# Ledger of designs, part 19: peptides against a protein of PDB entry 3B8E

Target 1, 230 residues: chain A of PDB entry 3B8E
Amino acid sequence: PFLIFIIANIPLPLGTVTILCIDLGTDMVPAISLAYEQAESDIMKRQPRNPKTDKLVNEQLISMAYGQIGMIQALGGFFTYFVILAENGFLPIHLLGLRVNWDDRWINDVEDSYGQQWTYEQRKIVEFTCHTPFFVTIVVVQWADLVICKTRRNSVFQQGMKNKILIFGLFEETALAAFLSYCPGMGVALRMYPLKPTWWFCAFPYSLLIFVYDEVRKLIIRRRPGGWVE

## One batch from the design tools (peptide; aimed at target 1 E111)

Design b1_p14_4 (made by RFdiffusion4)
Pose (drawn by RFdiffusion4):
Structure b1_p14_4 (pose): chain A 230 residues (1-230), chain P 14 residues (1-14)
Amino acid sequence: as target 1 above (230 residues)
Amino acid sequence: EKETRLAKKEAYLT
């Protein structure tokens, strides 16, 4: 968000005070939960994991979580950013502009008068909103992530999907998300009431592609064991 | 009203 927030002055889609509420507030229990996920093979069958080569974090990881999924997620929440403005004052060709606040009203876009009324408000579309819908969209994509990372080589199909803990936390996350999105008060130091019917399902189209994506690769990694680029 | 708004916008941006 902040990166694009510079390349094209299209208003702060994700908030800072909003970031410190996902890794340190949302994905919490899920990250923990992952730990309770059980085996994946006859482990005591493999040579000791060498320490110099086979690391923990590496390209194999980063490339598949920063340069792959980390992107597909990105669109999703970024897409919701537009819908959150679209059904309010969409600028899919417009937007791209410094939104000052000492001016008050004097300007707008797409047939409007947004000002002191819609200036304290002009931002109420990202503050109480956009950030929020983006926020939720991130959680929403985090579902399939917290299931495509549940396994490392087996389809969630012929593999246990019985992580009682994860499941009951995948909700204990998605729920908190709502309570943090409708919390009558602290919503001040935070975001605001989104349109439950849709101000959620925005990233939903995406969470899928995620689950659908890596699910194939795993099954790709298999049908071709020695594997190629995958 | 629309033309006034556009004019104000152009003035502001200039």

Design b1_p14_4_s1 (made by RFdiffusion4, then SolubleMPNN; from b1_p14_4, 9 letters changed)
Fold by OpenDDE base, seed 4:
Structure b1_p14_4_s1 (fold): chain B 230 residues (1-230), chain A 14 residues (1-14)
Amino acid sequence: as target 1 above (230 residues)
Amino acid sequence: ELEELKRRREEYLK
């Protein structure tokens, strides 16, 4: 998110504190749970053909899969960001290069895509209105990781303890998202304004996309064992 | 889509 903010010079989609909450509070527990699940699946199912090469290949495949899932999560967050800004009169094309004027407190006549002028305070309200939905979108997209984990292993019984860790992690993420979104004072302290309940559903298409992506990947692996998608 | 966005914006500003 921050890289796109710098490259595209768009208004900041997420605050630094919110990014830290995602990286430390939401992404870490699912990532550890997924890594642990894959490690156990590899230990239990594969007769050691070549433990060094197979481990390296698997680590690369895991890193690629996580990278791709992370990209889909980021796309989901940005989609929510662009939808909110578009609903407030800022079309995505108009946001390109707007950051300089957007962040300037002395410019109180920044025009939206429809010629409406926005004061600095009004712009910051809209910006901070984007922070919470972006965060919540990432959390909701991470729910798809639970479904992916359930479907990765053929043995439902071996998934039981790891599924509990994942479910607990997702519960903590959801509780954190609800706390940050609806606790009084969070708008002032963290610049996360309260979220309309409808915005929780904005992430669902991306959760579905992750699910479909993982199922397609699994189907390809099943049809072409030893392929690059493993 | 653009007309719908305009309508939503107008509804938000009212």
Scores: peptide ipSAE 0.023, ipTM 0.525, DockQ to the pose 0.044
OpenDDE base, seeds 1, 2, 3, 5: peptide ipSAE 0.017, 0.018, 0.016, 0.017; ipTM 0.538, 0.506, 0.496, 0.490; seed 2 fails the geometry check

Design b1_p14_4_s2 (made by RFdiffusion4, then SolubleMPNN; from b1_p14_4, 11 letters changed)
Fold by OpenDDE base, seed 4:
Structure b1_p14_4_s2 (fold): chain B 230 residues (1-230), chain A 14 residues (1-14)
Amino acid sequence: as target 1 above (230 residues)
Amino acid sequence: KLKELLEERKKYLE
């Protein structure tokens, strides 16, 4: 998110503190899942065909998958961001290069896509209105990631423990999202305004996309035995 | 909708 903010010079889609909360909260769950999957693999005493090469290939595949999922998550967040701004008069194309004027407190006549002028205060209200839904979008998309982690090949054998990790992860992320979204004072402290429940659903198409992506990936792997995962 | 949003959220910027 921050890279796109810099490259595209758009208004800040997500606060730095909120990004930190994502990194410390939501990104831990995939790491735990990965660590658990490794532990499961070790417990199962699966003899790889070639321990060195197969491990490296598997690590690369996992890294690639997480990278791709992360990209889809970012796209989901930005989609929510653009929807909110568009609903408030700022079409995506108009946001490009707008950051400099957007963040200037002394400019109180920034025009939207429809020629309406926005004061600094008004702009910041809209900006901060994006922060919470963006974060929530990431969390909702992370639910799909957690479900994917549950459905990994190794999860078939130790469903019970993975289910606990999954449930814990879902609870943690949801609780964090609820806390940051609705706890009194969070709007002032973190510039995360409370959001209507409807915004939780904005991420669902992307969650579905991740799910479909993973299922297709798994299907390809199953159809090509001895490929990347075997 | 915008007017309502602005009024509702103004308190968080003050």
Scores: peptide ipSAE 0.025, ipTM 0.699, DockQ to the pose 0.043
OpenDDE base, seeds 1, 2, 3, 5: peptide ipSAE 0.022, 0.022, 0.022, 0.021; ipTM 0.626, 0.642, 0.597, 0.611; seed 2 fails the geometry check

Design b1_p14_4_s3 (made by RFdiffusion4, then SolubleMPNN; from b1_p14_4, 8 letters changed)
Fold by OpenDDE base, seed 4:
Structure b1_p14_4_s3 (fold): chain B 230 residues (1-230), chain A 14 residues (1-14)
Amino acid sequence: as target 1 above (230 residues)
Amino acid sequence: ELEELLKKRKEYLE
């Protein structure tokens, strides 16, 4: 999110503190759980044809898969961000390069896509309105990781302990999301406005996308053992 | 100021 903020010069989609909360509070436990699960997967336990080269290739493929999932998660967050801003008059294309003027307190006539002028205060209200739903979207998208883990090629029984860790992690991140979103004073502290419950559903298509992606990946692996998708 | 904005926003969302 921060990289896109810099590259595209868009209004800040998610506060730095909130990003830190995601990285440390939400992503860590699921990521560790997934890493352990992958290490115990049949793919990892299979003796490589060439121990040196095939191991490296598999590690790269695993890293790529996780990277792709992470990209889908980020896309989900940005989707929510763009939806909120669009509903408030800022179409995605108009946001490009807008950051400088957006963050300038002395500019009180920033125009939206429809020619409406926005004061600094108004802009910050909209920005802070985006922070919470973006965060929640990431959390909701991460729920797909639970489903992915349950549907992995390995028996659910073999993944049982790992799944418990993952479930705990997802519960923790969801509780954290709820706390940050609705606890009095947190909005002031983190500049995260409360959100309507409907925003929790905004991420569901992306959760589904991750699920479908993983199922397709698994299907390819099953049909083409030793393929590049493993 | 932020507290007031949050209060107003909360009221708007309800």
Scores: peptide ipSAE 0.113, ipTM 0.793, DockQ to the pose 0.028
OpenDDE base, seeds 1, 2, 3, 5: peptide ipSAE 0.020, 0.020, 0.041, 0.018; ipTM 0.529, 0.537, 0.588, 0.501

Design b1_p14_4_s4 (made by RFdiffusion4, then SolubleMPNN; from b1_p14_4, 7 letters changed)
Fold by OpenDDE base, seed 3:
Structure b1_p14_4_s4 (fold): chain B 230 residues (1-230), chain A 14 residues (1-14)
Amino acid sequence: as target 1 above (230 residues)
Amino acid sequence: KKEELLKKKKEYLE
């Protein structure tokens, strides 16, 4: 999120502190949970994991977390960001290069895509209004991502949801998201303004999309073992 | 559309 902020010079979509909350508060427990997930049917034939010699997070989990999953999460977050700003009069194309004027407190007549002028205070309210839904979107996408990353080859329906640690991680993420979104003072402390409940559903299409995509991918892998898609 | 956006703006600012 921050990279796009710099490159495109758009208003900040997500605060740095909020990003830290994701990294430290939401990502760790779920990532660890994947290490304790029930082995796939093909892996069950292998020796049990040795916690003394084996990495807690394998290369595959790392690559997914910091590669594809991260990209999908960012896309979901930015989708929510652009929707909110568009609903407030700022179309995506208008946001390009707007940061300089957006962040200037002495400019109180920044125009949106429809010619409406925005004061500095008004702009910051809208900006901070984006932070909470962006964060929540990341959490909702993480629900799907964690479920699909539980297995490499087997369907979620075949593997099941037996890992209590994963369930706990999902609960923790959701609780943290609710806390940051609705606890009084979060607007001042973290620049996260309260979220309308409807915004929790904004990411659901993305979660469904990645779930379907992954199930199709896994189906292909099962039909063509050792293929390039694996 | 502009009026709707202005209404939404007001809702977010309140």
Scores: peptide ipSAE 0.024, ipTM 0.669, DockQ to the pose 0.047
OpenDDE base, seeds 1, 2, 4, 5: peptide ipSAE 0.017, 0.020, 0.024, 0.019; ipTM 0.496, 0.629, 0.635, 0.575; seed 4 fails the geometry check

Design b1_p14_5 (made by RFdiffusion4)
Amino acid sequence: SAAEAAAAAAEAAA
Pose (drawn by RFdiffusion4):
Structure b1_p14_5 (pose): chain A 230 residues (1-230), chain P 14 residues (1-14)
Amino acid sequence: as target 1 above (230 residues)
Amino acid sequence: SAAEXXXXXXEAAA
């Protein structure tokens, strides 16, 4: 968000005070949960994991979590950013502008008068909003992530999907997300009431492609064991 | 947009 927030002055989609509420607030229990996830093969069948080569974090990881999924997620929440403005004052070709606040009203876009009223408000579309819908969309994509990373080489199909812990935290996350999105009060130091019917399902189209994506690769990694680029 | 700006200018003058 902040990167694009510079390339094209299209208002702060994700908030800073909003970032410190996902890794340190939302994906918490899920990250923990992953630990409870059980085996994936006869482990005591493999040579000891060398220490110089086979690392923990590496390209294999980063490329598949920063340069792959980390992107697909990105669109999703970024897409919701527009819908959160679109059904309010959509600038899919517009927007791209410094939104000052000492001016008050004097400007707007797409047939409007947003000012002191819609200036304290002009931001209520990302503060109380957008950030929120983007926030939730991130959680929403984090579902399929917290299930495509549940396994490392087996389809969640012919593989246990019985991580009691994860499941009951995948909700203890998605729920918190709502309570943090409708919390009557602290919503001040935070975001605001989104339109439950849709101000959620926005990223939903995406969470899928995620689950659908890596699910194939795993099954790709298999049908061709020695594997190629995958 | 120009009509709205004109109406807002009229109201402010009033």

Design b1_p14_5_s1 (made by RFdiffusion4, then SolubleMPNN; from b1_p14_5, 14 letters changed)
Fold by OpenDDE base, seed 2:
Structure b1_p14_5_s1 (fold): chain B 230 residues (1-230), chain A 14 residues (1-14)
Amino acid sequence: as target 1 above (230 residues)
Amino acid sequence: LEELLKKLEELLKK
């Protein structure tokens, strides 16, 4: 997100406060919860054929999968960001290079894609309106990520949801997201303005995409043991 | 904290 902000010179999609809330709030409990997930019965029974090569290949594959999932998460956040700005008159193409004028307090006539002029205060309200739904989008996508990370090879449907700590983590991150989104004063304190409930659903296609992607990946691993996907 | 975050944001914008 931050790299695209620098490269494209777009208005800030995700504030520093929201990043901190992700890193320290929403990611910690879920990550800890995964450590308590019951090991797949099949993984523990298979001695690695070659501990050095199989571990490296597995670490690379996990790293690539997490990298891909992270990209999908970022895309989900940016999608929500662009939708909000487009609904407020700023089309994605118009946002390119706009940051300099957007952040200038002395420019009160920044035009949107339709020629409407925006004051500094008005456009900052729109910017801060993007921070909360970007955060919530990440949380909603993390639901799928946490669920898929329960297992390495087995389908979630085969493993089930037995880890109470993971379930607690999902509730905790959701409760935190709701608190930050709807608690009075969060707009002033954290620059996270209240979110319309409809924006929670904006991330659902991406959560579903991650879920389907991982289930397909796991299905391929099960059908082709020892292939490039393991 | 808000002031610090604001300063950080300003530094990052620069």
Scores: peptide ipSAE 0.005, ipTM 0.309, DockQ to the pose 0.027
OpenDDE base, seeds 1, 3, 4, 5: peptide ipSAE 0.005, 0.000, 0.000, 0.000; ipTM 0.311, 0.325, 0.288, 0.347

Design b1_p14_5_s2 (made by RFdiffusion4, then SolubleMPNN; from b1_p14_5, 14 letters changed)
Fold by OpenDDE base, seed 4:
Structure b1_p14_5_s2 (fold): chain B 230 residues (1-230), chain A 14 residues (1-14)
Amino acid sequence: as target 1 above (230 residues)
Amino acid sequence: LKELLEQLKKLEEE
């Protein structure tokens, strides 16, 4: 998100504080929870892997999967960002190059896509209104990410939700997201304005996409052992 | 979102 902010010169889609809340608050507990994931039902039944070839393949697969999931996650966040700004009169095309004028405190007549002028204060309200939904979108997408990370090749439906710590992680990140979104004073303290409950659902298509993507990937691995996807 | 912005504006005026 920050790279696109710099490259496209768009208004800041996600605040630094919000990024810290993601990295420290929402990612850490889920990551720890994966350390307690039960082995896949078939892992112990597999023949010993070739330690030289399988390490390299694993690193590439993890890197590729992480990169792809990260891209889908970023797309989900940006989708939410663009929807919010579009609902407030700023179409995506109009946001390109707007950052300089957007962040200028002395410009109080920044025009939206419809010719409406926005004061600095109004622009910042809209910007900070984007931060919370972006954060929540990331959390909702992380539900799918965490769930798919439970297994390397087995379907989540086959492995099940046996890891109580992972389940706890899902509740923790959700509770944190709700706290940051709705607790009084968060708008002042963290520049995270309250979110309409409907915005929680904006991320669901992306969570579903990640889930479907991973299930399809795992299905391909199961059907074609030794393929390029493994 | 417009309603939310109006509510936020009211909160800033208080």
Scores: peptide ipSAE 0.006, ipTM 0.359, DockQ to the pose 0.052
OpenDDE base, seeds 1, 2, 3, 5: peptide ipSAE 0.000, 0.000, 0.000, 0.000; ipTM 0.248, 0.250, 0.282, 0.298

Design b1_p14_5_s3 (made by RFdiffusion4, then SolubleMPNN; from b1_p14_5, 14 letters changed)
Fold by OpenDDE base, seed 3:
Structure b1_p14_5_s3 (fold): chain B 230 residues (1-230), chain A 14 residues (1-14)
Amino acid sequence: as target 1 above (230 residues)
Amino acid sequence: IEKKLEEELKKLLE
């Protein structure tokens, strides 16, 4: 999110606090899952045929899978961001390069895509209105990961541990999202304004997309065992 | 949207 903010010079789509929450929450769950998989593999005395290469390959495969999921999550967040801004009169194309004027406190007549002028205060309210929905979208998209994990037949034991860790991580993220979205004073303190319940549902298409993506990936792996798609 | 913006503005000014 921050990289796209810098590259495209668009209004900030996600607050710093929400970025930190994603980094701490979303990145920790995969790391913990990997640690538990290694521990479980060691407990089951499944000597990897080649301990150095097989662990590295598995870590790389998991890292790539999480990297791809992370990209889809980011796309979901940006979709929500663009929808909110479009509903407020700012079309995606109009946002390109707008940051300079958007963040300027002395410019109170920034025009939207329809010629409506926005004061600095109004612009900042719209910007901060995007922060919470972006985070919530990421959390809702992560719920798809739970469904994906349930459908992996190849390791019931690995699934069980991953599912518990993912359930716990998703519970924490959901609780955090609810706290940040609905706790009184969070709008002023953290620049996360309360989210309408309808915005929780905007992420569901992306959750479905991730589910479909993973099912397609699994089908490809089943058809070509040992291919690069693992 | 305008009503929500106005309400949020009021909250920020309080």
Scores: peptide ipSAE 0.018, ipTM 0.582, DockQ to the pose 0.056
OpenDDE base, seeds 1, 2, 4, 5: peptide ipSAE 0.017, 0.016, 0.018, 0.016; ipTM 0.566, 0.571, 0.554, 0.334

Design b1_p14_5_s4 (made by RFdiffusion4, then SolubleMPNN; from b1_p14_5, 13 letters changed)
Fold by OpenDDE base, seed 1:
Structure b1_p14_5_s4 (fold): chain B 230 residues (1-230), chain A 14 residues (1-14)
Amino acid sequence: as target 1 above (230 residues)
Amino acid sequence: LEELRKKELEELEK
């Protein structure tokens, strides 16, 4: 997200606080939960043919898969960001290069895509309004990510939700998202404004996309063992 | 939300 912010010179889609909440609040417990997840019966029973080569290939493939999932997560966040800004009059094309004027407190007449002028304060409010939905979007997408990461080859439907730590992680990140989104004072304290409940659903297509993507990937792996997708 | 935004505006104006 931050790289796109720099490259596209758009208003900041994700604040430092939200980044910290993602890194420390939403990623840590899920990561721990995955470490304690019951290993796939097939992974535990299959000795690697070549422990060095197969491990490296598998690590690379996992890294690529996680990288792809991370990119989809970022896209989901940006989608939410662009939707919010578009609803406030700023179309995506108009946001390109707008950062300089957006962040300038002395410019109080920044025009949106419809010619409406926005004061610095108004712009910052709408910017900060994006931070919480972006965070929530990441959390919702992480639900799918966390669920799919339970297994390498088996479908989620086969593995089930047996890990209590995983369930706790899902609850914790959701509770944190709800707390940050709806607790009074979070807008002032953390620059995270309350969300309309509809914003939680904005991420669902991306969550579903990740889920489908991983299930298809796993299906391909199961049908073609030893393929490049493994 | 409007109250929070108002408070934020007041803070940004200081």
Scores: peptide ipSAE 0.020, ipTM 0.543, DockQ to the pose 0.047
OpenDDE base, seeds 2, 3, 4, 5: peptide ipSAE 0.015, 0.017, 0.016, 0.017; ipTM 0.508, 0.543, 0.548, 0.550

Design b1_p14_6 (made by RFdiffusion4)
Pose (drawn by RFdiffusion4):
Structure b1_p14_6 (pose): chain A 230 residues (1-230), chain P 14 residues (1-14)
Amino acid sequence: as target 1 above (230 residues)
Amino acid sequence: DSHAEFEAKLAEHF
């Protein structure tokens, strides 16, 4: 968000005070939950994991979580950013502009008068909004992520999907998300009431592609065991 | 004058 927030002055899609509420607020229990996830093979069958080569974090990981999924997620919440403006003052070709606040009203876009009224408001579309819908969209994509990372080589199909903990926490996350999105008050130091019917399902189209994606690779990694690029 | 200029800008926009 902040990166694009510079390349094209298209208003702060994700908020800072909003970032400190996902890794340190949302994905919390899920990250923990992952730990409870059980085995994946006869482990005591493999040579001791060398320490110099086979690491914990590496390209294999980063490439598949920063340069792959991290992206598909990115669009999703970024897409919702537009819909959150679109059904309010959509600038899919417009937007790209410094939104000052000492001016008050004096300017707008797409047939409007947004000012002191819609200036304290002009931002109520990202502050109380956009950030929020983006926020939720991130959680919404984090579902399939917290299931495509549940396994490392087996389809969630012929593999246990019985992580009682994760499941009851995947909700204990998605729910908090709502309570943090409709919390009558603290919503001040935070975001605001989104349109439940849709101001949620925006990223939903995406969470899927995620689950659908890596699910194939795993099954790709298999059908071709020695594997190639995958 | 500021209000008239604003209204003119709105009429031109519409």

Design b1_p14_6_s1 (made by RFdiffusion4, then SolubleMPNN; from b1_p14_6, 12 letters changed)
Fold by OpenDDE base, seed 1:
Structure b1_p14_6_s1 (fold): chain B 230 residues (1-230), chain A 14 residues (1-14)
Amino acid sequence: as target 1 above (230 residues)
Amino acid sequence: SEEELLKKLLEELK
């Protein structure tokens, strides 16, 4: 997220505190849950690999999984970010390069995509309005990502939700998201503007999309072992 | 409460 912020020079989609909450609050427990996840049935059928090669493969798989999850989360967050800003008159194309003027408190007439002028305060309000939904979107996307990452080849429906640590992690991150979104003073304290309940659903289409995509991917892998989709 | 929060945010932004 921060890299795109720098490269595209868009208004800050995610505050530092929110980033910390993601890193410390939402990523750790899910990561642990994945580490203690029951082995996939097809993996369990594999003969014990050489311990030396297995460690390397596992480390690579873990790194790839975390990298991929992080990318998917970022995409989900940016999706919500662009939706919110678009609803407030800022189309994605217009946001490119806008950061300099956006962050300048002396410019009180920044125009949106429709020619409406925005004061610095108004801009910061809408920016902070993005922080909480971004975080919540990450949480909602994590629900999907964690579930789909439980298995490499098997369907989510085949693996089930037996990992208590995962369930606890999902509950914890959801509770944290609710707390940060609705607790009085969080907007001021954490620059996380209170979240309208409707924004919880903003990530759902995206989560559904990744579920469908992953299930289709896994189906293809099962039907065509060793294919490029693996 | 939302209005109060908004006011506080605005004050913080000054």
Scores: peptide ipSAE 0.064, ipTM 0.743, DockQ to the pose 0.035
OpenDDE base, seeds 2, 3, 4, 5: peptide ipSAE 0.033, 0.034, 0.025, 0.027; ipTM 0.703, 0.701, 0.684, 0.706

Design b1_p14_6_s2 (made by RFdiffusion4, then SolubleMPNN; from b1_p14_6, 13 letters changed)
Fold by OpenDDE base, seed 5:
Structure b1_p14_6_s2 (fold): chain B 230 residues (1-230), chain A 14 residues (1-14)
Amino acid sequence: as target 1 above (230 residues)
Amino acid sequence: EEEKKLLELLKKRL
């Protein structure tokens, strides 16, 4: 998100505080929960890692985590961001290069895509209104990320949802996201303004996409062991 | 003070 903010010079899609809430809040308990996951049924049928050639963190893992899943997650957040701004009169094309004027407190006549003028205060309200839905979108996508991380090869349907700590993690991150979004004073303290409950559903297609993508990947691995997808 | 003003404006919009 921050790289796109710099390159495209768009209004800030995700605040630093919201990033900290992800890194320190919503991701910790889910990550710890994976340590309690049951071993896959086929683990003893896998060859041991070759310590001379095989790294624990290989290019395939990095590509999957950052290049594929991370990109889908970012796209979900940006989709929510662009929809909110479009509903407020700022079409995506109009946002390109707008940051300089958007962040200038002395410019009170920034025009939207329909010729409506926006004061600095109005623009900042809209910007901060985007941060919370972007954050919530990330959390909803993280549900899928956490679930797909339960296994490397087996389907989630084969593994099941028996890990009670993981289930607790899903509820914890959701409850934390709701608390940060709707608790009185969070707008002042964290610049996280409340969002309409309908915005929680904007992430569902991306969460489903990640889940389907990973299940298809795992299916390919099971059918073609030792392939480039593994 | 700016945050209070923004909050008041937000309350009028929401």
Scores: peptide ipSAE 0.027, ipTM 0.690, DockQ to the pose 0.053
OpenDDE base, seeds 1, 2, 3, 4: peptide ipSAE 0.031, 0.021, 0.018, 0.021; ipTM 0.700, 0.660, 0.575, 0.663; seeds 1, 4 fail the geometry check

Design b1_p14_6_s3 (made by RFdiffusion4, then SolubleMPNN; from b1_p14_6, 10 letters changed)
Fold by OpenDDE base, seed 4:
Parts: sequence; structure tokens; C-alpha cells
Structure b1_p14_6_s3 (fold): chain B 230 residues (1-230), chain A 14 residues (1-14)
Amino acid sequence: as target 1 above (230 residues)
Amino acid sequence: EKEEELKKKLEELR
């Protein structure tokens, strides 16, 4: 998100605090889940046939999987961001290169896509209105990621402790999202304005896409063991 | 408080 912000010179889609909350709150749970999966998987307790090559392959596969999931997450967040800004009069094309004027507090006549002028304060309200939905979108997409992590290595029946960790992770992420979105004072303290519940559903298509992507990946792996998709 | 007021005004304009 931050890279696209810099490259495209668009208004900041996600605040630094929200990024920190994602990194410290939401991204840790999948990592913990994966760590427990590695500990519980009897398959991983088997010495790799070739420890050096198999470790490198596994690291590459994990990196690719996380990279792809991360891209889908980012796309989901940006989709929500663009929808909110479009609903407030800023079409995606108009946002390109707008950051400089957007962030300038001395410019109070920034025009939207419809010719309406926006003061600095108004623009910042719209920007901060995007932060919460973007964060929530990432959390909802991460639900799918957690479910995928659960299903990657163990059959549904072997997932006893994994299920508890997964459920806890889902609860923690959801609770954090709800707290940051709806707790009084978060709008002032963290620049995360309250979100209408309807925006939680905007992320569901992307969660579904991640799920479908992972299932397709698993199907390909099953059909072509040792392929690049593992 | 000003931000909330402005947010309400923006919501009313939509």
C-alpha cells in the first residue's frame, strides 16, 4: 500500500498506525498459526530427504504463497479505498498525482472528479474515512488467509489445536478491527473513523478469491506433484 | 469535534 502511495502519488490509503496494527496484530496470528502447524505436522518431523534443497524449496514456496496472498490483500484494500473515494467524488483516475495537492493544508480548493472543491479539512476527513475500511478489508481478507493456512498442511481432522489457534486468531483480528473501528476516541486518536457495518462485506469477494486461488493451487499440486505451484 | 461535525456535513451532502 505504501509503495503504491509513493509511485502513484495518490492520497494515503492507510495510515501508519493502521499499518502498525496490521503488522503487529493481524500478521502475527498467521505466523503463530504456521509455527504451530510446523510443530504439529508429523510430515515436518520427518527429516527432509535433502535438508538443504528441500528447505530452500519450501522457503521459496512459502515466500511465493505469502507474496501472492499479500498482493490479493492489497488489491482488496485498494478496491475498498477507491470505492470510498469514488463515493465521495474522487474517481480513481483523478487520484493519480493528487497527493501533493491533497496533503497541502494551504490548498483549500482541490477539485474532485465532478468539479466540487474540497478544503484541506474535508479532504482529511475523507482520507481518514478510508483508513478504517481499508484496515477492515485487510482483516476480512486475512480470515481467508488463516483458513488457507489451516488447510495447507493438515487434513481437517488433524487440525485439533490448529483449529483453536485459527479460531483464536480470527477472534483476535475481528476484535481488534471492531475495537479500532468503533471504540470512542479512535477517530481522534488514531484517525480511524467509525465504519458502517456494510463495508465489512466489501472484502468478502476478495476473501473468496483467496480461497478459490488456494483451492485451485492445491488442485494443481495434487495433479502435478513437484510443480512450481507448490 | 470539528472533524465529526465536518463528517456529518459530508454525509448530509451525499
Scores: peptide ipSAE 0.023, ipTM 0.638, DockQ to the pose 0.066
OpenDDE base, seeds 1, 2, 3, 5: peptide ipSAE 0.021, 0.022, 0.019, 0.019; ipTM 0.612, 0.603, 0.587, 0.601; seed 1 fails the geometry check

